Peptides against a protein of PDB entry 4LZF. Designs and how they scored, part 23

Target 1, 155 residues: chain A of PDB entry 4LZF
Amino acid sequence: GGRLVVFPNGTRKELSADGQTVKVMFFNGDVKHTMPDQRVIYYYAEAQTTHITYPDGMEVLQFPNNQTEKHFPDGRKEITFPDQTVKTLHPDGREESVLTDGTIIQLNPDGSKVIQFNTGQREIHTADFKRREYPDGTVKTVYSDGRQETQYPTG

## One batch from the design tools (peptide)

Design b1_p19_2_s2 (made by RFdiffusion4, then SolubleMPNN; from b1_p19_2, 10 letters changed)
Fold by OpenDDE base, seed 4:
Structure b1_p19_2_s2 (fold): chain B 155 residues (1-155), chain A 19 residues (1-19)
Amino acid sequence: as target 1 above (155 residues)
Amino acid sequence: MELPALPPEVVLPEPPPLP
C-alpha cells in the first residue's frame, strides 16, 4: 500500500505503493507531484500557477489566466497567450508571434520587424523604412524621412 | 496590430521546505 506522512505543520506526503509517485500537499495549499517519468508538477496555490519541470530541462508554466509558457532546454520560450496567440522567444533574441488569424509577426535582434499578414501581404519595419509587399508584387516603401516609393510588378 | 501585452513576469514563490 501507499504511505502517507503527515507532518506537524500540516504538510502531507503521499507515496505510491511502488514508490514512483510522490505527492506533497504543503500546508499553504501548494502541491508537488513527482511522477514516475521524473517530471515534477508543482502547483502554487496562491498564484494558482502550475509549474512542470521535465527531466530534460523543459519547463511548462500554466497561469490562472490560461497563459501557458514552455521553456525549452535550448533556451527557447513559447508563450501561448489567453487569446491563443503563440509567441516564441529564441535564444538569439528573435521573437515570433503567430496570431490566431494566421498573421506572423517576427521581431529580429536588430530591431527590425516583419509582419506576414494572412492576406499574403508582408510588411517590413526597419529603422530606415516601412515596406509593404503585396501579393501582386507591388512594393510600397515609406522611409523615415517621409519619402514614399512604390515599386510596381514588372508585367 | 499590437501584440497582446505579456502579463508581468510571474515570480513563482519558492516551495516551502519539507520538514
Scores: peptide ipSAE 0.044, ipTM 0.609, DockQ to the pose 0.662
Fold by OpenDDE base, seed 2:
Structure b1_p19_2_s2 (fold): chain B 155 residues (1-155), chain A 19 residues (1-19)
Amino acid sequence: as target 1 above (155 residues)
Amino acid sequence: MELPALPPEVVLPEPPPLP
């Protein structure tokens, strides 16, 4: 059988019969599970947040608002927002957001922004211009000086 | 399109010490 240890402060520690699973129920309502695969599942009772740590350094946060964050060992973060938008933060400072409609928004470390619309249009924002690319090959550029150029597909 | 604001970094409480 498993072993239950009850501490004077009200914390309880439950060990599985095989000793591979440890459950700590803290006096504050927090719960810590150490699993056979060495992942640690920590539940913060007050914050209603679950934090999972993996032996490889992966971390998963689950918030009460249904936001989920994955923290990868390489420093990448993936955030799934309550609206199911997925934002990836790269270690180089690049950010990518994928909206539920299929729109992709990329923020680059240089401050440039690329939007890939679900319509197939692409918009590029730089310090010098905003450019809209259309599926037909038309490209419209608005420069920071107010100049506008339209390039038509060679057809 | 306005990106949803990242919620503030949730400061996770320190786990209580194991007795």
Scores: peptide ipSAE 0.041, ipTM 0.599, DockQ to the pose 0.690
Fold by OpenDDE base, seed 3:
Structure b1_p19_2_s2 (fold): chain B 155 residues (1-155), chain A 19 residues (1-19)
Amino acid sequence: as target 1 above (155 residues)
Amino acid sequence: MELPALPPEVVLPEPPPLP
């Protein structure tokens, strides 16, 4: 049969009959589950936050505001915000945000920014210019010195 | 032997909201 251990501080530890599942109910209200698949599910009672750790190094955080974070073993982080925007932080310092309308905002390690609009327009921001690319092939550039250039499609 | 009392783990902070 299963086992129940009660510690002097009020912490309780439940062991399944097969020994594959362990549930610890801490005196502060926190709960820790160790599962047969070796994932660990920790619930922080005060923060109302769930932290799942996988044996491959994957971590998942679930916050009470409906934000979810995934921490990948490669160092990548993926944040799903309450508004369902997904932000990915790459180990190289690149950041990418995907909005619910399909707009993609990329921040590059060099400080440049690229916005891919759902309309097919693209905007590029650098230290030297802002450039708008249109689906018809028109390109408008505004340089940091105030110079403006328009390149028209050939055809 | 009596088992030692288990302490809770450190509470993780919540992330900031999207700006």
Scores: peptide ipSAE 0.041, ipTM 0.632, DockQ to the pose 0.036
Fold by OpenDDE base, seed 1:
Structure b1_p19_2_s2 (fold): chain B 155 residues (1-155), chain A 19 residues (1-19)
Amino acid sequence: as target 1 above (155 residues)
Amino acid sequence: MELPALPPEVVLPEPPPLP
């Protein structure tokens, strides 16, 4: 059978018979599982949060509000919010949010912003202008100096 | 030899807000 160790502080450690699984039940209600595949599962009782670490450096966080976070070994993070919006944070500082309606919001490292609307319209924000591109090829630009320009499709 | 008492794990911070 497995081995149970009870520590003086009330923490309990269970070792499987094969020694491949270790379960630590902390006195505060936290739980740590070390799995045969070297995955480590932390449960934080107060935060009701699960933290999974993988041997390749991948991490997965599961929060009580159903938010999930993936921390990739390359430094990328992917957050799935309770509303199912997915935000990706790239190591270069680029951020991308994909809304449930299909709208994509991109924040670039240079501070520019691109919104791809589900309607096919695109909006580009830079230091110099705000530009709206329409599916028909019309482009409206509002420059930082207040000048406005409309480009019509060449049909 | 008895193992030392294990401390609890560190509680993670709350999740970030929506963008």
Scores: peptide ipSAE 0.035, ipTM 0.634, DockQ to the pose 0.037

Design b1_p19_2_s3 (made by RFdiffusion4, then SolubleMPNN; from b1_p19_2, 10 letters changed)
Fold by OpenDDE base, seed 4:
Structure b1_p19_2_s3 (fold): chain B 155 residues (1-155), chain A 19 residues (1-19)
Amino acid sequence: as target 1 above (155 residues)
Amino acid sequence: VELPALPPEVKLPAPQPEP
């Protein structure tokens, strides 16, 4: 059978019969589960936040506002916002956000930004210009000096 | 298209030590 240990401070430790699952219910309401797969699930009662640590170094945070963060062993972070927008932060400083409408927003380490619209239009933002690329091959550029250029598709 | 404001980085409290 399993074992339950009750500590004087009110913390409880439950061990499964096989000893592979450990549940600690802390006096403050926090809960720690150690699973057979060696993942650790920690629930912070005050913050209402769940923190899962995997043996490979993967971490998952679940916040009370329905935000979820995945921290990958490679240093990548994936944030799923309450609105289901997914933002990926890469170790190189690149950020990519995927909106629920399919729009992709890329922020590059150089500060440039690329927006891939769900319409197939793409907008590129640099220090020097904003450029809109259209599916028909039309390209409109607005330079920082206010100059505008339109490139038409070679028909 | 404005991205939703990132919620502030939630500092996790220190996990309770096992007794």
Scores: peptide ipSAE 0.104, ipTM 0.691, DockQ to the pose 0.696
Fold by OpenDDE base, seed 1:
Structure b1_p19_2_s3 (fold): chain B 155 residues (1-155), chain A 19 residues (1-19)
Amino acid sequence: as target 1 above (155 residues)
Amino acid sequence: VELPALPPEVKLPAPQPEP
């Protein structure tokens, strides 16, 4: 049969009959579940946050505002915001955000920024210029010195 | 296009030690 251990501090430990599931209910309201698949589910009562750790090193955070974070073993992080924007942080320092409208925003380690609009327009931000590329082949560049250049498509 | 501000990294408290 299952076992229940009650500690003097009020912490409770429940063992399944097969011993494959362990539930610890801490005195502060936190709950830790160790599952048969070796994932550990920790619930922080005060923060109302769930932290899942997997045996491969993956971690999943679930926040009370419906934000979710995935921490991959390779160091990549994927954040799903409450608005369903997904941001990926790469180990090399690159960041990518995918908006709900399909716009993709890339931040590069050098500080440059690339925006791929859902319209097919692309915008590139560097220290020296902002450049807008249009689907028709028109390119508009605004330089940091205030110069503006328009490159027309070769028609 | 303003990116939603990253919520501050919620510092998770240290998990309680298993008894």
Scores: peptide ipSAE 0.100, ipTM 0.686, DockQ to the pose 0.708; fails the geometry check
Fold by OpenDDE base, seed 2:
Structure b1_p19_2_s3 (fold): chain B 155 residues (1-155), chain A 19 residues (1-19)
Amino acid sequence: as target 1 above (155 residues)
Amino acid sequence: VELPALPPEVKLPAPQPEP
């Protein structure tokens, strides 16, 4: 059978019969599960937040507003917002957001921005210009000096 | 296209020490 230890402060520790699962129910309502696969699931009662840590260094945060964050061992972060937008933060400073409509927004470390619209249009923002690329091959560029250029598809 | 504002980084409390 499992073992239950009740501490004077009200904390309870439950060990499975096989010793592979440990559940600690803290006096403050927090709960810690150590699983057979060595992942640790910590529930913060006050914050209503779940924090999962994996042996490989992966971390998963689940917030009460339905936001989920994944922290990868390589330093990458993936945030799923309540609206189901997914934002990826790369260790190099690149950010990518995927909207529910399929729009992809990339922020580069140099400050440039690329938007891939669900329509197949792409917009590129740099320090020097904004450029819109159309599916037909038309490219419109607005330069920082106010000059505008339109390149038409060859055909 | 406005990106949804990143919610403030929730500072997680320190986990309770195991007894």
Scores: peptide ipSAE 0.097, ipTM 0.684, DockQ to the pose 0.722
Fold by OpenDDE base, seed 3:
Structure b1_p19_2_s3 (fold): chain B 155 residues (1-155), chain A 19 residues (1-19)
Amino acid sequence: as target 1 above (155 residues)
Amino acid sequence: VELPALPPEVKLPAPQPEP
């Protein structure tokens, strides 16, 4: 059968009969589950936050505001906001945000920004210019010096 | 397009040591 150990400080440890599941209920209200698949689920009672650690180094944070963070073994982080916007932080410093309407916002390590609109328009921001690309092939550029250029589609 | 403000970084407390 399973075992229950009660410690003098009030912490309780439950062992499954097979020994594959361990539940620790700490005196402060925290709960730690060690699962048969070797994932560890830690619940912080005060923060109301769940932290899952996987044996491959993957980590998942679940916050009380419905935000979820995934920390990948490669150093990538993926944040799902309460509004379901997903932001990915890449280890190279690139950031990508995907909005619920399908708009993609990319921040590059060089400080340039690319916005891919759901309409098929694209906007590129650099230190030297802002450029809008239209689905018809029209390109409008506003340079940092105030010069403006329009390139019309051929055809 | 304005991105939602990042929530403040939540500092997790240290996990309790098992007895």
Scores: peptide ipSAE 0.107, ipTM 0.686, DockQ to the pose 0.689

Design b1_p19_2_s4 (made by RFdiffusion4, then SolubleMPNN; from b1_p19_2, 8 letters changed)
Fold by OpenDDE base, seed 2:
Structure b1_p19_2_s4 (fold): chain B 155 residues (1-155), chain A 19 residues (1-19)
Amino acid sequence: as target 1 above (155 residues)
Amino acid sequence: VELPALPPEVTLPAPPPEP
């Protein structure tokens, strides 16, 4: 059978019969599960937040508002917002957001921005210009000096 | 297209010491 230890402060520790699962119920309502696969599931009672740590250094945060964050060992973060937008933060400083409508927004470390619209249009923002690319191959560029250029598809 | 504001980083409290 499992073993239950009750501490004077009210913390309880439950060991599975095989000793592979440990459940600590802290006096503050927090709960820590150590699993056979060595993942640790920590529940913060006050914050109503679940934090899962994996042996490889992966971390998963689950917030009460349904936001989920994945922290990868390489430093990449993936945030799923309550609206189901997914934002990826890369170690190089690049950020990518995928909206529920299929729009993709990329922020580059140099400050440039690329928007891939669900319409097939693409917009590129740099220090020097804004460029709109259309599905037909038309490209409109507005330069920082106010010059505008339209490039038509080569027929 | 306004990106949803990242909620403030929730600082999780340190877990109580395991006895």
Scores: peptide ipSAE 0.042, ipTM 0.624, DockQ to the pose 0.718; fails the geometry check
Fold by OpenDDE base, seed 5:
Structure b1_p19_2_s4 (fold): chain B 155 residues (1-155), chain A 19 residues (1-19)
Amino acid sequence: as target 1 above (155 residues)
Amino acid sequence: VELPALPPEVTLPAPPPEP
């Protein structure tokens, strides 16, 4: 049968009959579940946050504001915001945000920014210029010195 | 398009020592 151990500090430990599930209910209200698949589910009572750790080093954080974070073993992070925007932080410092309307925002390690609009327009920000690319092939560039250039599609 | 401000990463407290 299952076992319940009650510690003097009020912490409780429940063991399943098969020994594959362990539940620790800490005196502070935190709860730790060790599952048969070796994932550990930790609930922080004060923060109302769930932290899942996987044997492969994957971590999942679930916050009370409905934000979810995935921490991959390679150092990549994927954040799903309450508005369902997904931001990926890469180990190389690149960041990508996918908005619910399909807009993609990329921040590169060099500080350049690329916005791919859902309309097919693309905007590129660098130290030297801001450029807008249009689906028809028109390109408008505003340089940091204030010069403006428009390149028309070769029709 | 303003990205929603990343909420600060919640620093999780250290779990209590398992007895």
Scores: peptide ipSAE 0.042, ipTM 0.633, DockQ to the pose 0.686
Fold by OpenDDE base, seed 1:
Structure b1_p19_2_s4 (fold): chain B 155 residues (1-155), chain A 19 residues (1-19)
Amino acid sequence: as target 1 above (155 residues)
Amino acid sequence: VELPALPPEVTLPAPPPEP
């Protein structure tokens, strides 16, 4: 049978019969589950937030607003927003956001920005220019000096 | 295209000391 330990401060510790699962119910309402697979599930009662730590170093945060964050062992972070937008933060400083409409926004470590619109248009932002690429092959460039150039498809 | 604002980083409280 399992074992229940009740501490003087009101914290309760429940041990499974096999000893592989430990549930701690803290006096503040927090709950910690240590699972047989060595993952730890911590529930913060006041914040209504779940924090899962995995033995490989992965972490998962689940917020009460339905935001989810994944922290990978390699330093990558993936944030799923309540609206289901997914933002990935790479260890090299690159950021990628995928919007629900299929738009992809990339922020590069060099400060450049690339937007891939759901329309098939692409916009590139650099220190020197903003460039819009159209599906028909038309390219419009606005340079930092205010000069504008339009390149038409050779057809 | 506006990027969704990241909600403020939720500061998680320190877990109570395990008994």
Scores: peptide ipSAE 0.043, ipTM 0.625, DockQ to the pose 0.743
Fold by OpenDDE base, seed 4:
Structure b1_p19_2_s4 (fold): chain B 155 residues (1-155), chain A 19 residues (1-19)
Amino acid sequence: as target 1 above (155 residues)
Amino acid sequence: VELPALPPEVTLPAPPPEP
């Protein structure tokens, strides 16, 4: 059968009958589960946060505000915000946010920004200009000096 | 479109030592 060990400090350790599942209930209210698949589920009672570590190096954080973070072994981070916006931070410094309306915002390591609107319009922000690309092929550029340029599709 | 502000990075406390 399973075993329960109760420590003098109030920490409890539950061992499954097969010994593959270990549950530690710490005196501070934290809970640690070691699972047969070698994932470790740690619950921080004060922070009300769940931290899951996987044997492949994957980590998952679940916050009380319903934010979820995934830390991939490749160094990528994926943040799901409470509003269900998903932000991906790439190890190269690129950031991509997918909004619930389908808008995609990309921040590049060079400081440029690309917004792919759900309308099919695209906006590119650089140090020198903002450029709006329209589905019809029209391109409007506003330069940092206030100059504006419109390129019309060659129809 | 302003992205939601990331909550401050939650520093997770060190887990208590396992007995």
Scores: peptide ipSAE 0.042, ipTM 0.627, DockQ to the pose 0.704

## One batch from the design tools (peptide)

Design b1_p20_1 (made by RFdiffusion4)
Fold by OpenDDE base, seed 3:
Structure b1_p20_1 (fold): chain B 155 residues (1-155), chain A 20 residues (1-20)
Amino acid sequence: as target 1 above (155 residues)
Amino acid sequence: SVADLKAQRAANEAALAAEE
């Protein structure tokens, strides 16, 4: 059969009969499950937050506000917000947000920003200019000095 | 914060290790 150990500090440890599942109920109400697949599920009782760790180094955090964070072994972090926007933080410092309408907002390590609209228009922000590119090939640029330029498509 | 949660967990697991 299984085994239950109760420690003097109030923490309890349950072992399955096969020894493959371990449940620790800490004195503060937190719970830790070690599964046969070596996944560890930790529940923070006060914060109502679930933290899953995988043997490959993957981590998943699930918050009570319906936000989910994935921490990948390669250093990438993916946040799914309650509104279903997905933000990816890359190891190189690049950040990318995908909105529910398909708009993509990219923040580059050099400080530039690119917005790819769902309409096919693209907006590029740099220290020197803000540029709007249209599907027909028209390009409108507003420079930091206030100068404006329109480049018309060919054909 | 996430850091606070991880610290809380570490304290719990350290306390368990001391009892075992």
Scores: peptide ipSAE 0.507, ipTM 0.926, DockQ to the pose 0.921
Fold by OpenDDE base, seed 2:
Structure b1_p20_1 (fold): chain B 155 residues (1-155), chain A 20 residues (1-20)
Amino acid sequence: as target 1 above (155 residues)
Amino acid sequence: SVADLKAQRAANEAALAAEE
């Protein structure tokens, strides 16, 4: 059989019979599972949050509000919000949000913003202009000085 | 915060290590 150790501080450690699984029940109610594949599942009892750590450095956080965060070894972070929007934060400072309707919002390190609408329209925001690109090839630009340009599709 | 959670975990694990 397995082995159960109860420590004076109230923490309990359970070892499986095969020694492949370790369950630690901390005095504060937190629970740590070390699995045969070396992933560690930690449950924060008060916060009702699950934190999975993988041997390659990948981390997954699952919050009680249904938010999930993935922390990749390369520094990338992917957040799935309760509304199922997925936001990716890149190590270079770029952020990308994918909405449930397929709209993609990109924030670039230079402060520019690109919105790819589900309609096929694209909007680009820079320090100098806002530009709307239409599926037919029409491009409308509003410059910071108030000038407006419309470029019509060729052909 | 996540940092607070990790700090609590670290304290728990340190306490366990001291008991072992």
Scores: peptide ipSAE 0.505, ipTM 0.925, DockQ to the pose 0.923
Fold by OpenDDE base, seed 5:
Structure b1_p20_1 (fold): chain B 155 residues (1-155), chain A 20 residues (1-20)
Amino acid sequence: as target 1 above (155 residues)
Amino acid sequence: SVADLKAQRAANEAALAAEE
């Protein structure tokens, strides 16, 4: 059968009969499950946060506010916010947010920002200008010195 | 913070390791 060990500090360790599952109930209320698939599910009782660690190095954090964070072995982080916006942080410093309406917001390592609107319009922010690109090919640029340009589509 | 949580876990796991 299964086995229960109770330690002097109050931590309890349960081993399944098949030996495939280990449950540790720490004295502070935290719980650690080691599963047959070798994933480790740790529950932080006070923070009400679940932390899953996979054998490949993937980590998943589930917060009580319904935010989920995935920490990939390559250093990429994917955050699903409570509003279902998904933000990806890349190891190179790029950040991309996908909004529920399909809008994509990209922050680049050089400090530039790109917004791809669900309408097909694109807005580019750099140190030197703010530019709006329209689906018809029109491009409007406002430069940092106040100069404005409109490039009309050729067709 | 996540770092604080991981530190808490590490302390718990270290305490268990000392008991085993």
Scores: peptide ipSAE 0.512, ipTM 0.926, DockQ to the pose 0.926
Fold by OpenDDE base, seed 1:
Parts: C-alpha cells; structure tokens; sequence
Structure b1_p20_1 (fold): chain B 155 residues (1-155), chain A 20 residues (1-20)
C-alpha cells in the first residue's frame, strides 16, 4: 500500500502504507523524514548533518564532528562541543559555558565576564578591572589604571 | 554555516513544492 513518486527533477517521495511516514529523497542527496510523531528528520548529505525539528519548535542539529546544537522555542541555544563543553546562548545575549572540569564562564551583554572556577574562586572581568574572589573571603582587584587592591577577610 | 544548510533545504523544498 505504500507509494513511490519520482519527480522529473530527480526528487523521490515515498509514502508508507499507513500514510504516517513520508520520506523525501531530494535530487541533491538530502533526505527528509516526516515521522508519525510529527518530528521531521532532515539529513544534509553534503554536510553530513542531521537536523531534527519537533512540533513544539525544538530543533536539534547534529554535525559530523560530534557537535550538537539545540535550538529551544524560547530562542535559547545550547551547543555541546566535541570536547563536551556546553555553551548556552540566551535570548538576552548572555552566554554561559560549562567546561568539563566544572568551570562556568559567563559572558554578559554589557561585555563583562564572570568565571566561576571549580575551586570556588570567582573572577570578574569588566572594562575597569579584573577581580578575583577567593573562598576565604579575600578579594584582589587589578584596575585598568594599574592600581591593585586587596580586601582581606574578617578575622 | 547553519544558515547555508537551511537555505539549501529551503531550495530543495521549494523545488519539490513546484513539482507537486
């Protein structure tokens, strides 16, 4: 009960017998699967990239280098790099990277940067200074004018 | 780029739509 349609341009369309699955094989080698759950799996043949779109608006891209990108309906993007670093891009322009060692790097829309080290130290970068905060409460600031300041913890 | 991929897909899907 399935059907195969071959178009003059070389594209082929295959419909399952139940009509729930559609496979399009494009003339350039790309393949599109429409699944019963309404997800669409598109394969870019030349780029060897898989692109899945879900009914809720989620998109997942899988690249041949093992990078994965998730595009959320809210505009957020999550990139898992081959080294397993996870980078989140927020709609407000904020970016967050979680490294495999647990370090978190935040890039803010104002250009400031915050690094939360796995040791509990935090480093803040602004146009005016770099500041290192230590778990014991010590804070060291290096200002752009060359001044350095240390704030000592209580006790 | 992802944009280039999406453009290629759009062209393929447009070509199919023209055949159907």
Amino acid sequence: as target 1 above (155 residues)
Amino acid sequence: SVADLKAQRAANEAALAAEE
Scores: peptide ipSAE 0.511, ipTM 0.926, DockQ to the pose 0.899

Design b1_p20_1_s1 (made by RFdiffusion4, then SolubleMPNN; from b1_p20_1, 12 letters changed)
Fold by OpenDDE base, seed 5:
Structure b1_p20_1_s1 (fold): chain B 155 residues (1-155), chain A 20 residues (1-20)
Amino acid sequence: as target 1 above (155 residues)
Amino acid sequence: SIEELKERERENEKILEEEE
């Protein structure tokens, strides 16, 4: 059968009959589950946050506001916001946000920003200009000095 | 912060280890 240990501070440790599942209920309300697959599920009672660690080094955080964060072993982070926007932070410093409408916002390490709209339009932000590319091949550029240029499709 | 949560986890684990 399973075992229950109750410590003087009120912490409880439950072991499954096979010994492969361990549940610790800490005196402060936190709960730690160690699973047979070596996954650890920790629940922070005050923050109402769940932290899952995997044997490969993957970590998942689930917040009470429905935000989820995934920390990959390669150093990449993926944040799913309550609005279901997904933000990926890459180890090279690139950030990518995918909005629910399919718009993609990329922040590059050089400080440039690229927005790929769901309409097929693309907007590029640099230190020198803001450029809008249209599906028909029209390109509009607004330079930092206020100059505007329109490049028409080569028909 | 996430770091504060991880610290709380470490403290709880340490207390458990001291009682075992």
Scores: peptide ipSAE 0.404, ipTM 0.901, DockQ to the pose 0.919
Fold by OpenDDE base, seed 1:
Structure b1_p20_1_s1 (fold): chain B 155 residues (1-155), chain A 20 residues (1-20)
Amino acid sequence: as target 1 above (155 residues)
Amino acid sequence: SIEELKERERENEKILEEEE
């Protein structure tokens, strides 16, 4: 059968009969599971947060508010918010948020912002202008100096 | 913070290693 070791400080270590699963219940309420597939599942008792580490370097954080964060080995982070919005943080500093309605918000390292609306409209924000592109080909630009320009589709 | 949680984990592991 499995083994249970109880340490003087109150920490408990459970080993499966095959030795492939280890469960440590720390004196402070934290729990660590080492799985046969080499995943490590750590539960922080006070924070009610679960941290999963994978052998490839992937990390997953699960928070008590239902937020999930994935930390990829390439340095990319993916945050799933409680409302199911997904935000991706890229190693180059680019950020992308995908809303549940299909709207995509991109923040570029240069500070520019692009919003792709589910209606097919696109809005571009730069230091010099805000631009709205419409599905019919109309483009409206408001420049930082207050000038406004409308470009009509080629009819 | 996540860093504080990771520090707590490291401390727990250190204590366990000292008892084993």
Scores: peptide ipSAE 0.399, ipTM 0.900, DockQ to the pose 0.916
Fold by OpenDDE base, seed 2:
Structure b1_p20_1_s1 (fold): chain B 155 residues (1-155), chain A 20 residues (1-20)
Amino acid sequence: as target 1 above (155 residues)
Amino acid sequence: SIEELKERERENEKILEEEE
């Protein structure tokens, strides 16, 4: 059968009969599970947060507000917010947010921003202009100097 | 912070290792 060890401080260690699962219940209420697939599931009792560490270096954080963070071995982070918006933080400094309506907001390392609307419209923000691209091929640009340009589709 | 949580985990693991 399994084995239960109870330490003087109140920490408990449970070993499965096959030895593949280890559960530690710490004196402070934290819980650590080591699974057969070598993932480690740690529960922080006070923060009500779950931290999962995978053998490949992936980390997953689950917060009590229903936010989830994935930390990839390449340095990328993916945050799923309580509203189900997904934000990806890239190692190069690029950020991408996917909204629940399908809108994609990209923040580039150069400070430019691109919004891909669910309507097929795209908006580009740079230091020099804001540009709106329409599905029909119309492009409207408002420059930082106040000039406005409309480019009509070739048709 | 995440760092504080990881520190708490390391402290708990260290205490366990000292008792084993």
Scores: peptide ipSAE 0.397, ipTM 0.899, DockQ to the pose 0.913
Fold by OpenDDE base, seed 3:
Structure b1_p20_1_s1 (fold): chain B 155 residues (1-155), chain A 20 residues (1-20)
Amino acid sequence: as target 1 above (155 residues)
Amino acid sequence: SIEELKERERENEKILEEEE
């Protein structure tokens, strides 16, 4: 059978009959589950936050506002916001946001920005210009000096 | 903060280890 150990401070440790699942209920209301697959699920009672650690080094944080953060072993972070926008932070400093309408916003380490609209239009922002690319092949560029250029598709 | 949560976890684990 399973075992229950009750410590003098009020912490409780439950062991499954097979010994593969361990549940610790701390005196402060926090709960730690060690699972057969070696996942560790920690619940912070005061913050109402769940922290899952995986044996491969993946970490998942679940907040009470429905925000979820994934921390990958390679240093990448993926944040799912309450509105279901997904933001990825890359180790090189690149950021990518995918909006619910399918728009993709990329922020590059050099400060440049690329927006891929769900309409197939793309907008590129650099220190020197703002450029709009259209699905028909038309490209409009506004340079920092105020010059404007339109490139028409070659038929 | 996340760091405060991780500190709280470490403290709870340390107390448990001292009682086992």
Scores: peptide ipSAE 0.396, ipTM 0.899, DockQ to the pose 0.919

